# Peptides against a protein of PDB entry 9GMZ: the designs that were tried, part 1

All scores and structures are predictions.

Target 1, 343 residues: chain A of PDB entry 9GMZ
Amino acid sequence: TGFPLELLTRPATERLAYFENYTVAHPRLKEVYEILMRTIAEPAGASFIFVYGASGVGKTTLRLRVEQKLTELALPKLESDRARVPVVGIEAIAPESRYFNWKEYYTRALITLEEPLIDHKFDYGVRGISRDNFGKINVESKVVAPALRRALENALIHRHPDVFFVDEAQHFGKVASGYKLQDQLDCLKSLANMTGILHCLLGTYELLTFRNLSGQLSRRSVDIHFRRYCADSPEDVQAFKSVLLTFQQHLPLAETPNLVDHWEYFYERTLGCIGTLKDWLKRVLSDALDREATTITLKDLQKRALSVAQCQKMFKEIQEGERQLSETEADVQNLRSALGLGA
Unless a header shows other numbers, all headers, positions and changes below count from the first letter of the chain.
Peptide ipSAE is a variant of ipSAE made for these designs: the mean of its two directions, with the distance scale d0 fixed at 1.0 Angstrom where the peptide's residues are scored. Compare it only between designs on the same protein; published cut-offs may not carry over.
The geometry check fails a fold that doesn't show the stated peptide or that is severely misdrawn somewhere.

## One batch from the design tools (peptide; aimed at target 1 Q238 Q249)

Design b1_p15_2 (made by RFdiffusion4)
Pose (drawn by RFdiffusion4):
Structure b1_p15_2 (pose): chain A 343 residues (1-343), chain P 15 residues (1-15)
Amino acid sequence: as target 1 above (343 residues)
Amino acid sequence: SELEELAEEMAEPLP
């Protein structure tokens, strides 16, 4: 397999768009996608899905793919329920203040729930907020956060989305003190519990500070780790080389450059993160298409790679996250002994 | 050869 040969006659813009739209279902992403889909299809009391992963591992692409896939299920279901949004997805806003702005979060979440059939919803539940009949949800600045949250709860329980996505969930950790971390997630827990809607939280390894704050949160959450490819296990190396081969075969050029020979350097500057690899390859391809180059040279790759210091910071954070998420037989034995079960 | 077989499987979209 490979890129369509017809693209050679097309201008560089078509080649670049093709490579941008190209995706690879590498094993780690496939496994994480399968787990996430299975868990969303049947939460069974869980009120959170934590998707931990390094920067550029593909959390956002996973969210977009799973949103598209779930939207397919909604079309047959719509014949039964005319007013139902299948999936709602938003991003956590990094606040300018010391603490996360819950009023702005509620406002954006309610805005994202705009539908053309707004007549079906009627009143949101609290005065002061309504659509301006121009397709935009208007909220009043005098409306307080408890009333806005109540309106969001009512809207969510009416629309009943399958899953609620909060991309970049590490921004929830912006607090004004050292003790507000548990409350920041308890508020979202209460919202999810009352609305009966699973809240899937995606973020970098900084999200691990939101992991096990309390036993209640521990039970109300499901951990999904989007592990990067590690050079330690030969199988992961084989998979990383294989992803490079797929990319080598699928980037539009006159002749396919050799990328497997330089796999070590790619791993050095990408740490196995597939998104970081594709961003680099797309940048190099764009640079090459400007000069109409027939192949990719090592010099081109080096020109638009990542700095050593940046990769050192990436690896430090990744090591800390993998160390915190590691699970061994020793931990299982310790828990068995402490539980008094034995063996 | 093993890499080519894996590359063909990875070229497919997610299910």

Design b1_p15_2_s2 (made by RFdiffusion4, then SolubleMPNN; from b1_p15_2 with A11S E12K)
Fold by OpenDDE base, seed 4:
Order: C-alpha cells, then sequence, then structure tokens
Structure b1_p15_2_s2 (fold): chain B 343 residues (1-343), chain A 15 residues (1-15)
C-alpha cells in the first residue's frame, strides 16, 4: 500500500513529516533488527552489543525502531513498575576538542533517562543535580564528571532499562594526546558492570578499533554488522530496487515518480546505504513540496545529490571498514586452523 | 511474509 491519499490535501509540513517518519522494511534492516531484538531479550551474559556499518546505512533508524518496539512491549509492565524505563537512547557528540567530553555525555544520558513523566522522583545523591518544576533535570556547572557518573550509575540501576543505546559511538575513540583508547573502553566497561545494564554502541567501522583493543570486552560483547547493499550481488541489487519501489510509493506526491528506472544513479550516489537514500529523497521531496510540484524529476534528484567527490570519500571509508572485517574473519579462520579446529 | 509483518510495524510513525 502507498501513502494515505488524504495527504495530498494536507500541508507540506504534514507530507514531509509522513515521509520522515516512514521506514522501509528491507532485508538488511530485518536481519539486524531481529538479531538485535533477540540479543536484548537474551544477552547470555553479554554487557555490550556493537552495531557497526557504513555512515548512512540506517543505524539511527534501527535504534529508533528498536526503542519503539521495546517501549511497546514494556507498556503492560510499566503500569506495575512506575520506576522502570524500558529503553534509553542517546547520541554521542563529536567533541569540539581533541578529547571526548564525559561530563556532557553523562549529563545528556541523565537528561534522556529522566525525560519520561515518571511519577517516581529519584534522588541522585549528588549535589547540584535537581529537577525543575517541569520535571527536567538541571545540572549545575560545578558538578564534575565523576559525580555525574555516579548519578548516572544510580539512575540506570533505579530505572533498569533493558538496554542503553549510544549512537555515533565512534566518538568515544576521540582521545586527547597521551590518553589511551583503552581507558575509554575501561570506563564504559566499568559503567556496564556497575549498573548491570546492557549497552548497545552503534557507529561506523571505527568501532572495530574498540573490538580489537579489548580481548576482555570481546568475551562479553555481541557484534552485529549492518551491511550496505553491494552492486556485485544480484540479490542486493534486487533488494535495493525494491527499496526504491517502496519509497516511490510512499512519496506523498500527486504523480508517483519512477525511481526504479534510475536505480544505478541512486546506487552511485548512496553506495547502497538506505539512510543516505532516505535523506536524499527527503531533501528532494522538501524542494518539490516548496514548489507545489506534482512529481520528482531527475533534475530535482541531481540538485540534491551528494557530489562525486563526497561519494568517492565515503566509498574509501567503506572499503577500509569492509577490508578490516574481512581481515578479522580471515584471522579467526587462521586461528581455528592453527588450533587444529576445522575452518 | 515476515518482511510484510516488519513492514507493517515500520509503517507506524516514530514517536
Amino acid sequence: as target 1 above (343 residues)
Amino acid sequence: SELEELAEEMSKPLP
């Protein structure tokens, strides 16, 4: 089924919001969604889940859909346990400085964890953390990172989410000169261990650096690779065309554009990343709605496409990440062979 | 199909 035809009589803002909130179900999203949901339900003593893949593959969309589902599944239990939060999700910010800002991270995590209208006021046990009259957390500037950490640990224990999501988690890898990336990992590991809360880190292939540095984290982590669609796979090309077909049916325009006929151009400018495709179509839809256009043309697509230079840069970053994964798989096989285990 | 069931879930607006 396409978009609701009644949207054609609605304001441009409602049409754009419909498309923004719409998610295409596609094979790679389904696979990763099912693995992630299963791992959250049965972590089997894991403390971490790593979800890695290309920029624009759709990791944020995956997170938001899992957060939605976990919230829906928890609703019957939340009536009896008013202190519980089913899930918490934050985005790690790229530091302006050469080091990750833990104070900001802990503050954002606390704010997000306490956004739900939870009747149960929690005492953080930390001076300079308060709630305003609207229930929003206020953190005084004098509160130091170690105190915010203790407040977050206590809040996570009290609210007991099934998972704590951190999107753009590669930003934890941004350490100042003289600091070790290992210290950041030990900090995260300690937070997960102290709270007993499962952490899911979503990010680019830069997260593989985290996987490789800590043999102790690897024992308590589940890895999920969110793959792009590859043009050298006929199955992946067909899945990508099916995504284009679904998007063209869900663009709230009077005339359905033929996106599928331009699949090679869409692939060239998205590298098989569905998030990049959605963001591109969103920009083009916004321009079309602003002009009261009945459809989208190739010229409209070209106006909002990523440049060839941007695509070339993104493709190099993807190739390096895919190479590192292939080497890791080969290393596992070599290790198994060296142990006298069959491949 | 399992993909159709997921499509129905994914058609819901995000909060």
Scores: peptide ipSAE 0.317, ipTM 0.899, DockQ to the pose 0.199
OpenDDE base, seeds 1, 2, 3, 5: peptide ipSAE 0.297, 0.295, 0.290, 0.286; ipTM 0.895, 0.893, 0.892, 0.890

Design b1_p15_2_s3 (made by RFdiffusion4, then SolubleMPNN; from b1_p15_2 with E2A A11S E12Q)
Fold by OpenDDE base, seed 3:
Structure b1_p15_2_s3 (fold): chain B 343 residues (1-343), chain A 15 residues (1-15)
Amino acid sequence: as target 1 above (343 residues)
Amino acid sequence: SALEELAEEMSQPLP
C-alpha cells in the first residue's frame, strides 16, 4: 500500500498535507494507544494518566489519534447530548515569566471546550466571558484567574469529556522551584477532583519529577512509558526499518526514495524517535515539492537533518530519563525481594 | 519479507 497516485497531479500543499496527516501505526504507538484507550475507558479511580517519553517519540500523534477515536466513538451519543464534548486537548505553553500563567491556561482550555461546533451556548456565570459572532469565547482582560477556574470547572462538568489532555506538560516544571511545581500539581489535582474529569498529561521524561513530588498523586495516577526504538534490539531495528519502508511508500513523489538503505543515518539523527523522523521527512518533502523534484536524495536528507550536537544533547536527555526509570524498576524489585515476594 | 509484512501492518489505521 502506498500514497494515492492522483496526488502527483495535485498542488504541493495537498501533497504535503497528505503526508502530514499520514500516521504509521508502528508497534510502540499501537501499544501505547491501546493502553491509553483502555485506561480512559476504565480509569479505575485514577485522576491522572502520565504519558512520558523522549522528545519527538510521537506523543502528539498519540494524543491526536486518541482524540479522533474518542470523538468517533462518541458520535452516536453526541446526537442526543449536544452539551457533551468527548475529549479536550490543550498544549501547555512554557511561561514567558517566572510564573505559570494560570489565566492563560484556563482561557485556552475554555476556548478549546467551546469550539464553535457546539450549538448549545453555555452561560459560565462569569461576567466578562462572552461569545463573539463566530461562537468563540472572548475573555475580557478584567477576568481574574480564580473566575476563569470556576468557569472551566463548570464547563468541564457540563461538557463531561472522557479525558482532558495536556500536551507538553513538562512545561509546568521548567519554571518552578520544587515548591511551585507541587502547587501546580495540587492545583491540577484539585481541578480533576472537583470536576471528576480524568486528566492525561503528555510530556518528556521531566514528567517523572511530578510523580516523585507527591505520593498522593502516584496513588491516583496511571503511568504509560512511550519508548523509543533501541538500536541494541534486533526487533526494534526491524520495526524502525519497517517504519522507513512505510514512510517511503507514503511520500507523494514520482519516484519512491530509498530510505531503508540509509536506516543507520536515520537512526543516528532521530535516536529511534518516530515523531522526529516524520518531522524530518516532512521538511525534506516540503523542500522537494518546492523544487518540483521527482524524488528525495541523501543530500536532501542531510540538508534538513538535526546536527550531531543536537542529537548528542537529545540523547543525554533520553539516557537520563531511561536511567531514572531503570532505577525505579530496580527499587521495585528490591522492595519485592525485601517483602519476600520473588522476582 | 518480514520487513514488508511489518510495513504492511504499520500501513493499516490504528484500531
Scores: peptide ipSAE 0.334, ipTM 0.919, DockQ to the pose 0.855
OpenDDE base, seeds 1, 2, 4, 5: peptide ipSAE 0.157, 0.330, 0.184, 0.175; ipTM 0.838, 0.919, 0.847, 0.846

Design b1_p15_3_s1 (made by RFdiffusion4, then SolubleMPNN; its pose is not in this set)
Fold by OpenDDE base, seed 3:
Structure b1_p15_3_s1 (fold): chain B 343 residues (1-343), chain A 15 residues (1-15)
Amino acid sequence: as target 1 above (343 residues)
Amino acid sequence: SALEELAEEMSQPLP
C-alpha cells in the first residue's frame, strides 16, 4: 500500500498535507494507544494518566489519534447530548515569566471546550466571558484567574469529556522551584477532583519529577512509558526499518526514495524517535515539492537533518530519563525481594 | 519479507 497516485497531479500543499496527516501505526504507538484507550475507558479511580517519553517519540500523534477515536466513538451519543464534548486537548505553553500563567491556561482550555461546533451556548456565570459572532469565547482582560477556574470547572462538568489532555506538560516544571511545581500539581489535582474529569498529561521524561513530588498523586495516577526504538534490539531495528519502508511508500513523489538503505543515518539523527523522523521527512518533502523534484536524495536528507550536537544533547536527555526509570524498576524489585515476594 | 509484512501492518489505521 502506498500514497494515492492522483496526488502527483495535485498542488504541493495537498501533497504535503497528505503526508502530514499520514500516521504509521508502528508497534510502540499501537501499544501505547491501546493502553491509553483502555485506561480512559476504565480509569479505575485514577485522576491522572502520565504519558512520558523522549522528545519527538510521537506523543502528539498519540494524543491526536486518541482524540479522533474518542470523538468517533462518541458520535452516536453526541446526537442526543449536544452539551457533551468527548475529549479536550490543550498544549501547555512554557511561561514567558517566572510564573505559570494560570489565566492563560484556563482561557485556552475554555476556548478549546467551546469550539464553535457546539450549538448549545453555555452561560459560565462569569461576567466578562462572552461569545463573539463566530461562537468563540472572548475573555475580557478584567477576568481574574480564580473566575476563569470556576468557569472551566463548570464547563468541564457540563461538557463531561472522557479525558482532558495536556500536551507538553513538562512545561509546568521548567519554571518552578520544587515548591511551585507541587502547587501546580495540587492545583491540577484539585481541578480533576472537583470536576471528576480524568486528566492525561503528555510530556518528556521531566514528567517523572511530578510523580516523585507527591505520593498522593502516584496513588491516583496511571503511568504509560512511550519508548523509543533501541538500536541494541534486533526487533526494534526491524520495526524502525519497517517504519522507513512505510514512510517511503507514503511520500507523494514520482519516484519512491530509498530510505531503508540509509536506516543507520536515520537512526543516528532521530535516536529511534518516530515523531522526529516524520518531522524530518516532512521538511525534506516540503523542500522537494518546492523544487518540483521527482524524488528525495541523501543530500536532501542531510540538508534538513538535526546536527550531531543536537542529537548528542537529545540523547543525554533520553539516557537520563531511561536511567531514572531503570532505577525505579530496580527499587521495585528490591522492595519485592525485601517483602519476600520473588522476582 | 518480514520487513514488508511489518510495513504492511504499520500501513493499516490504528484500531
Scores: peptide ipSAE 0.334, ipTM 0.919, DockQ to the pose 0.904
OpenDDE base, seeds 1, 2, 4, 5: peptide ipSAE 0.157, 0.330, 0.184, 0.175; ipTM 0.838, 0.919, 0.847, 0.846

Design b1_p15_5 (made by RFdiffusion4)
Pose (drawn by RFdiffusion4):
Structure b1_p15_5 (pose): chain A 343 residues (1-343), chain P 15 residues (1-15)
Amino acid sequence: as target 1 above (343 residues)
Amino acid sequence: AELEELAEEMAEPLP
């Protein structure tokens, strides 16, 4: 397999768009996708899905692909329920203030729930907020956060989404003190419990500070780790080389450059993160198409790679996250002993 | 050979 040969006659813009739209279902992503879809299809009391992963591992692409896939299920279902949004997805806003702005979060979450059939919803539940009949949801600045949250709860319970996505969930950790971390997630827990809607939180390894704050949160959450490829296990190395081969075969050029020979350097500047690899390859391809180059040289790769210091920071954070998320038989035995079960 | 076979599987979309 490979890129369509017809693209050679087309201008560089078509080649670049093709490579941008190209995706690879590498094993780690496939496994994480399968777990996430299975868990969304049947939460069974869980009110959170935590998706931990390094920067550039593909959390956002996973969210988008699962949103698209779930939207397919909604079309047959719509024949039964005219007013139902299958998936709602938003991004956590990094606040300018010391603490996360819950009023802005509620405002944006309610705005994202706009539908053309707004007549079905009628009143949101509290005065002061309504659509301006121009397709935009208007909220009043005098409306307080408790009333806005109540309106969001009513809207969510009415629409009943399959899953609620909060991309970049590490921004929830912006607090004004050292003790507000548990309350920041308890608010979202209460919202999810009352609305009966699973809240899937995606973020980098900084989200691990939101892992196990309380036993209630521990039970109301499901952990999904989007592990990067590690050079320690030969199988992961084989998979990383294989992803490079797929990219080598699928980037549009006159002749396919050799990338497997330079796999070590790629791993050195990507740490196995597939998104970081694709971004680099796309940047190099764009640079090459400017000069109409027939192949990719090492010099081109080096020109638009990542700095050593940046990769050092990436690895430090990744090491900390993998150390925190590691699970061994020793932990299982310790828990067994402390539980008094034995063996 | 093993890499080519695995690369063909990866070229497929997610299920």

## One batch from the design tools (peptide; made by RFdiffusion4, then SolubleMPNN; aimed at target 1 A239; its pose is not in this set)

Design b1_p17_3_s1
Fold by OpenDDE base, seed 3:
Structure b1_p17_3_s1 (fold): chain B 343 residues (1-343), chain A 17 residues (1-17)
Amino acid sequence: as target 1 above (343 residues)
Amino acid sequence: SIEELAEEIDKESFLRK
């Protein structure tokens, strides 16, 4: 199975759009998706889900797929409950200042939660929050962060999403002192507790530092590690090659390129991260289509590859995160053994 | 095989709408 052959007669824009929209359901994505969906359905008193993994592993793809699925599952209920939003997802922004901008966070969350298509107008009880004639939320500059928080709490309670997603959540950790980081955690914890809404924080391994600072969050959190494919695992190498084969079949070119023969080079420049791989192939495909090329060559791949220096930096960050997790897993095993619990 | 796994992956793969 491959791309629809009729695409070869279509404009380059349509061919590129096909590949951009094609989402490879690689084994790790499927695994994490199933765990996340199950955890959202049965949080068992958890207030937080942490999804962490390498940059470019596919966390945003995971989020979008879960958002889509939750929306689809909720559609029958949304016909009767017009106030409900099944899911809300935002991206945390890196603060320009040394301090996380909660006012901006709350504003973005409110705007995202209150899409124009929501027929049920809700009064937030906060002066300076209004809807335009198109139902879009407008927040006046005079509205302070505590008022925006109350508005968001009320909106979350009223809309009652199954989960609130925060992508790039490692940006909460970009605070100058550990105390301020704890304050951020306490603020998020308070929001989750006050609303009763499950929060899912997706981020890099930097999110582990954030997670580990709150012993109280650990009791109310579920961890999901979105692993990359590792070259030291024969199964992971096989899966990575299979993903390359799948992508090769879905590149809308007249001649199917042999990506699998170059699997080591692809692994070297992606570190086993499928999102990085897809983005790379997208750039290369775009170049090939612009040239009206019939296939992709190794030279075309090399032109758009990440540099060795970029890969080395990314790999160091990944190794540190994986090391921290491995140490934690070993500590758990040691504790279990010391307690007389089987491994 | 790699081919068998690729077929399985492809069956579960989808287009973003």
Scores: peptide ipSAE 0.586, ipTM 0.961, DockQ to the pose 0.952
OpenDDE base, seeds 1, 2, 4, 5: peptide ipSAE 0.578, 0.574, 0.577, 0.578; ipTM 0.960, 0.959, 0.959, 0.959

Design b1_p17_3_s3
Fold by OpenDDE base, seed 4:
Structure b1_p17_3_s3 (fold): chain B 343 residues (1-343), chain A 17 residues (1-17)
Amino acid sequence: as target 1 above (343 residues)
Amino acid sequence: SLEELAEEIDKESYLRK
């Protein structure tokens, strides 16, 4: 089934909004979704889940889908427990300085956890944290990071979400020294331990550095690799083409563009990352709608494509991440062999 | 087929609310 044909008579804003809201359930997204949902339901003593993959692979889409599903599943329980929040998700911000801003992180986490629509009032026990007349959390500038941490710990315990998501979590690793990174990991570990809340960190392959730094985190973490589609796999190529065909059917244009015929060009400029593909198509659709065009052309695609130089840079980062994972698998095999365990 | 795979994907695809 394609887009609702009635959209062709609607304003450009509604047509664009349709495509923006349309989420393609591509095979890798579904696979990772099932693994993540299972892991959240049965963490088996894990305190952390790491979801890593290329930029633009669809990690944010995954997070949002899991948040929606956990909310839906929690509805019957929320009727009896008015304090409960089923899930909380934040995006980590890249530090402006050499140091990760924990004060900002805790503030954003508190604001996200304590949505204005939550009926149950909670006292954080910290001076300078209040709700305004609209129920929005206000944090005074004088409130220090340790106090904000305690407030967040108390809020997480009280609201007891099934999982706490941190998107773009590689930004925790952007510190001046490896020593400071360990301290940050210890802070995160302590927060998870003190609250009993499962943490899911989503990010780029830079998250692999977190796994290597803490032997204790490795014992309490589950790893999920969100892979891109690879051109050297016939199955992945077929899946990627199927995604293109699906998007082709859901572009609200009078004439359906043939995206599939250009699959190699789409692959070249997305590196098999569906999020990158969707964002590209969104930009192109917006341009087409602004011109009242009936379709999109190769020229329209080229105008909004990432440059070859950008793709080359992104691909190098992906290759380094995939290499590190391959080495880890080899190390496991070497360990198994050394232990007298078969291949 | 490609079309069958696309149909399967589409069935599980959704509008974000």
Scores: peptide ipSAE 0.513, ipTM 0.951, DockQ to the pose 0.934
OpenDDE base, seeds 1, 2, 3, 5: peptide ipSAE 0.505, 0.513, 0.407, 0.511; ipTM 0.949, 0.950, 0.919, 0.950

## One batch from the design tools (peptide; aimed at target 1 A25 P27 K241 V243)

Design b1_p18_1_s3 (made by RFdiffusion4, then SolubleMPNN; its pose is not in this set)
Fold by OpenDDE base, seed 5:
Structure b1_p18_1_s3 (fold): chain B 343 residues (1-343), chain A 18 residues (1-18)
Amino acid sequence: as target 1 above (343 residues)
Amino acid sequence: DMEAILKLAEEIDKATLE
């Protein structure tokens, strides 16, 4: 168990690529993955899935692994239906202005959905949307957001993906007023309803504000909380140490570093977020490989650690999100009790 | 404690997202 020993004779680039491509199937990731895959397979009339959790918990890793799996599962059907795309995933961009850029969103979604390698070409019926000589979509600057929306709706209907992923979806909420936030949700809801395509929004705890604003989305949404590991839970501490042990076995170095002995320091600087941990270890591994080091030391870790100030800020954001969820759970229990429904 | 950590690490290492 561990990295292939042959990597020790390979270039630093291959060693780093191995670790970058390695995914630790840690308990929380596995749990959320199973729930998400089941929900995509059987949405039961849901139009939305919300996946929320701390920054660096591993939401992007989750998305990419689900996209891979859905693609693999669809391969037999794609032979008979060359128009179908099994899954589409985009990352929402933080708006530079007070308003979310829908034109850019629709453009990026359309470009991602209509990969050059798709044999069956679709005519969008929109002037200024074309394919280049390589089959890549080009959108002229003159094309307006409503036209791009119609093109995306038609493309989604024609390609019929099992799910449409939007990563960093909290950026939809970066609007100047609560009214505009509702408008963003109504736009997304309309897109899901018009296309019949399930939407999965992944983001930080800021997505909870979206959940609370749309009483209509609550009836047609599934919520998935991607939790961090908590130091106050013995089971979570055990899992976190086990993840450290797994990572130390998969670092392609001549001498296996002892990461587990430093678990408290790793926890202090990751807040129990495995994505943050992996990114930290990638940086440290890169430095070690550049120096042709045989192992990683505590000093090497300290050089690439997040600052205490960064961790304090991140922790405050996490605590606020976890508090809001806990209050919501308590409110549900209180409502059930008041209705005479058992807990 | 360490045995449980080792066991879980082995399970994690063998775990595939299916």
Scores: peptide ipSAE 0.381, ipTM 0.906, DockQ to the pose 0.908
OpenDDE base, seeds 1, 2, 3, 4: peptide ipSAE 0.369, 0.371, 0.373, 0.373; ipTM 0.902, 0.902, 0.902, 0.902

Design b1_p18_4_s1 (made by RFdiffusion4, then SolubleMPNN; its pose is not in this set)
Fold by OpenDDE base, seed 4:
Structure b1_p18_4_s1 (fold): chain B 343 residues (1-343), chain A 18 residues (1-18)
Amino acid sequence: as target 1 above (343 residues)
Amino acid sequence: AEEERLRELAEEFSKPLP
């Protein structure tokens, strides 16, 4: 099934919005989606979930689809518990300074938890936190990070989400010293423990540094590797081609482009990352719609492709992350063997 | 089985994101 043919008579903005909101179901996304949904439903005493993978693999899409599903599943309970928020998701921002801005993090988390559409308004008990005439939270500049933390703890307890998502969570690790990173991890652990809310951190392979720093966190965490498709796997190549076939059917253009014939070029410029592929196709679709074009050409694709130099840099970062995971798996096997536990 | 589950997920993902 392709896009609704009625879109061909609709404005370019609606056609682009259709493609933006479209999610291809593919094997790697299915795998991590099912694991994540199961882990959220049955955390088994875990306080953290780590979802790591290449930049552009589709972690944000995974988060948004899980948030949608958790919201849908919670609807019957939300009718009886008007204070409850089923899920909360934020994106961590790279600090402008050498230090992670906890004040900004807590402020963004509070704003997200207290969407204006929530019927039951909560009083945080913190001076300098107010609601505007539209019900949006305003945090005064004088409010200090410890007060914002208490407000967030109270809000999380009151709203009781099934999970707290933090996207781009590798930004917690962008501190110049291992000591400062440990302090940040201890802050996150304390927040999860004080609220009883499961935290899911999504990020790049830089997130693996968090796993290695705390044996206590490792005991209370579930790890999910969101893998890219690899060209050395026939199954992965077939899955990648199937994704291209699905995308070409869902580009709201009068003439269906043949993306599958260019699969090697798409792979070269996406490294098997479906998010990178979708973003590329979105840019190309936008350009085509602006020109009222009936289809997209190889020239249109080339115009919006990542450069070879960008792909080479991204590939080195991916290989280093995949290597670190492979070494960790080997270390576990070596440890098991040394303990006399069979393979 | 796997293809059927992938189709079910595709149907779920056919819903627009909010």
Scores: peptide ipSAE 0.439, ipTM 0.923, DockQ to the pose 0.164
OpenDDE base, seeds 1, 2, 3, 5: peptide ipSAE 0.436, 0.418, 0.412, 0.428; ipTM 0.922, 0.918, 0.915, 0.921

Design b1_p18_8 (made by RFdiffusion4)
Pose (drawn by RFdiffusion4):
Structure b1_p18_8 (pose): chain A 343 residues (1-343), chain P 18 residues (1-18)
Amino acid sequence: as target 1 above (343 residues)
Amino acid sequence: AEEEELEELAAEMAEPLP
């Protein structure tokens, strides 16, 4: 397989768009996708899905692909329920203040729930907020956060989304003190419990500070680790080389450059993160298409790679996250002994 | 053998997610 040969006659813009729209279902992503879809289809009391992963591992692409896939299920279901949004997805806003702005979060979440059939919803539940009949949801600055949250709860319970996505969930950790971290997630827990809607949280390894704050949160959450490819296990190396081969075969050029020969350097500057690899490859392809190059040279790759210091920071954070998320038989035995079960 | 295994795995990865 490979890129369509017809693209060679087309201008560089078509090649670049093709490569941008191209995706690879590498094993780690496939496994994480399958776990996430299975868990969304049947939460069974869980109120959170934590998706931990390094920067550039593909959390956003996963969210987008699962959103598109779940939207397919909604079309047959719509024949039964005319007013139902299948998936709602938003991004956590990094606040300018010391603490996360819950009022702005509620406002954006309610705004994202706009639908053309707004007549079905009628009143949101609290005065002071309504659509301006121009397709935009208007909220009043005098409306307080408890009333806005109550309106969001009512809207979510009415629409009943399958899953609620909060991309970049590490921004929830912006707090004014050292003790507010548990309350920051308890508020979202209460919202999810009352609305009966699973809240899937995606973020980098900084989200691990939101892991196990309390036993209640521990039970109300499901951990999904989007592991990067590690050079330690030969199987992961084989998979990383194989992803490079797929990219080598699928980037539009006159002749396919050799990328497997330089797999070590790619891993050095990407740490196995597939998104970081594709961003680099797309940048190099864009640079090459400017000069109409027939192949990719090592010099081109080096020109637009990542700095050593940046990769050192990436690896430090990744090591800390993998160390925190590691699970061994020793931990299982310790838990068994402490539980008094034995063996 | 190594090249054949990589080609077989790369063919599987070219497919979309289920």

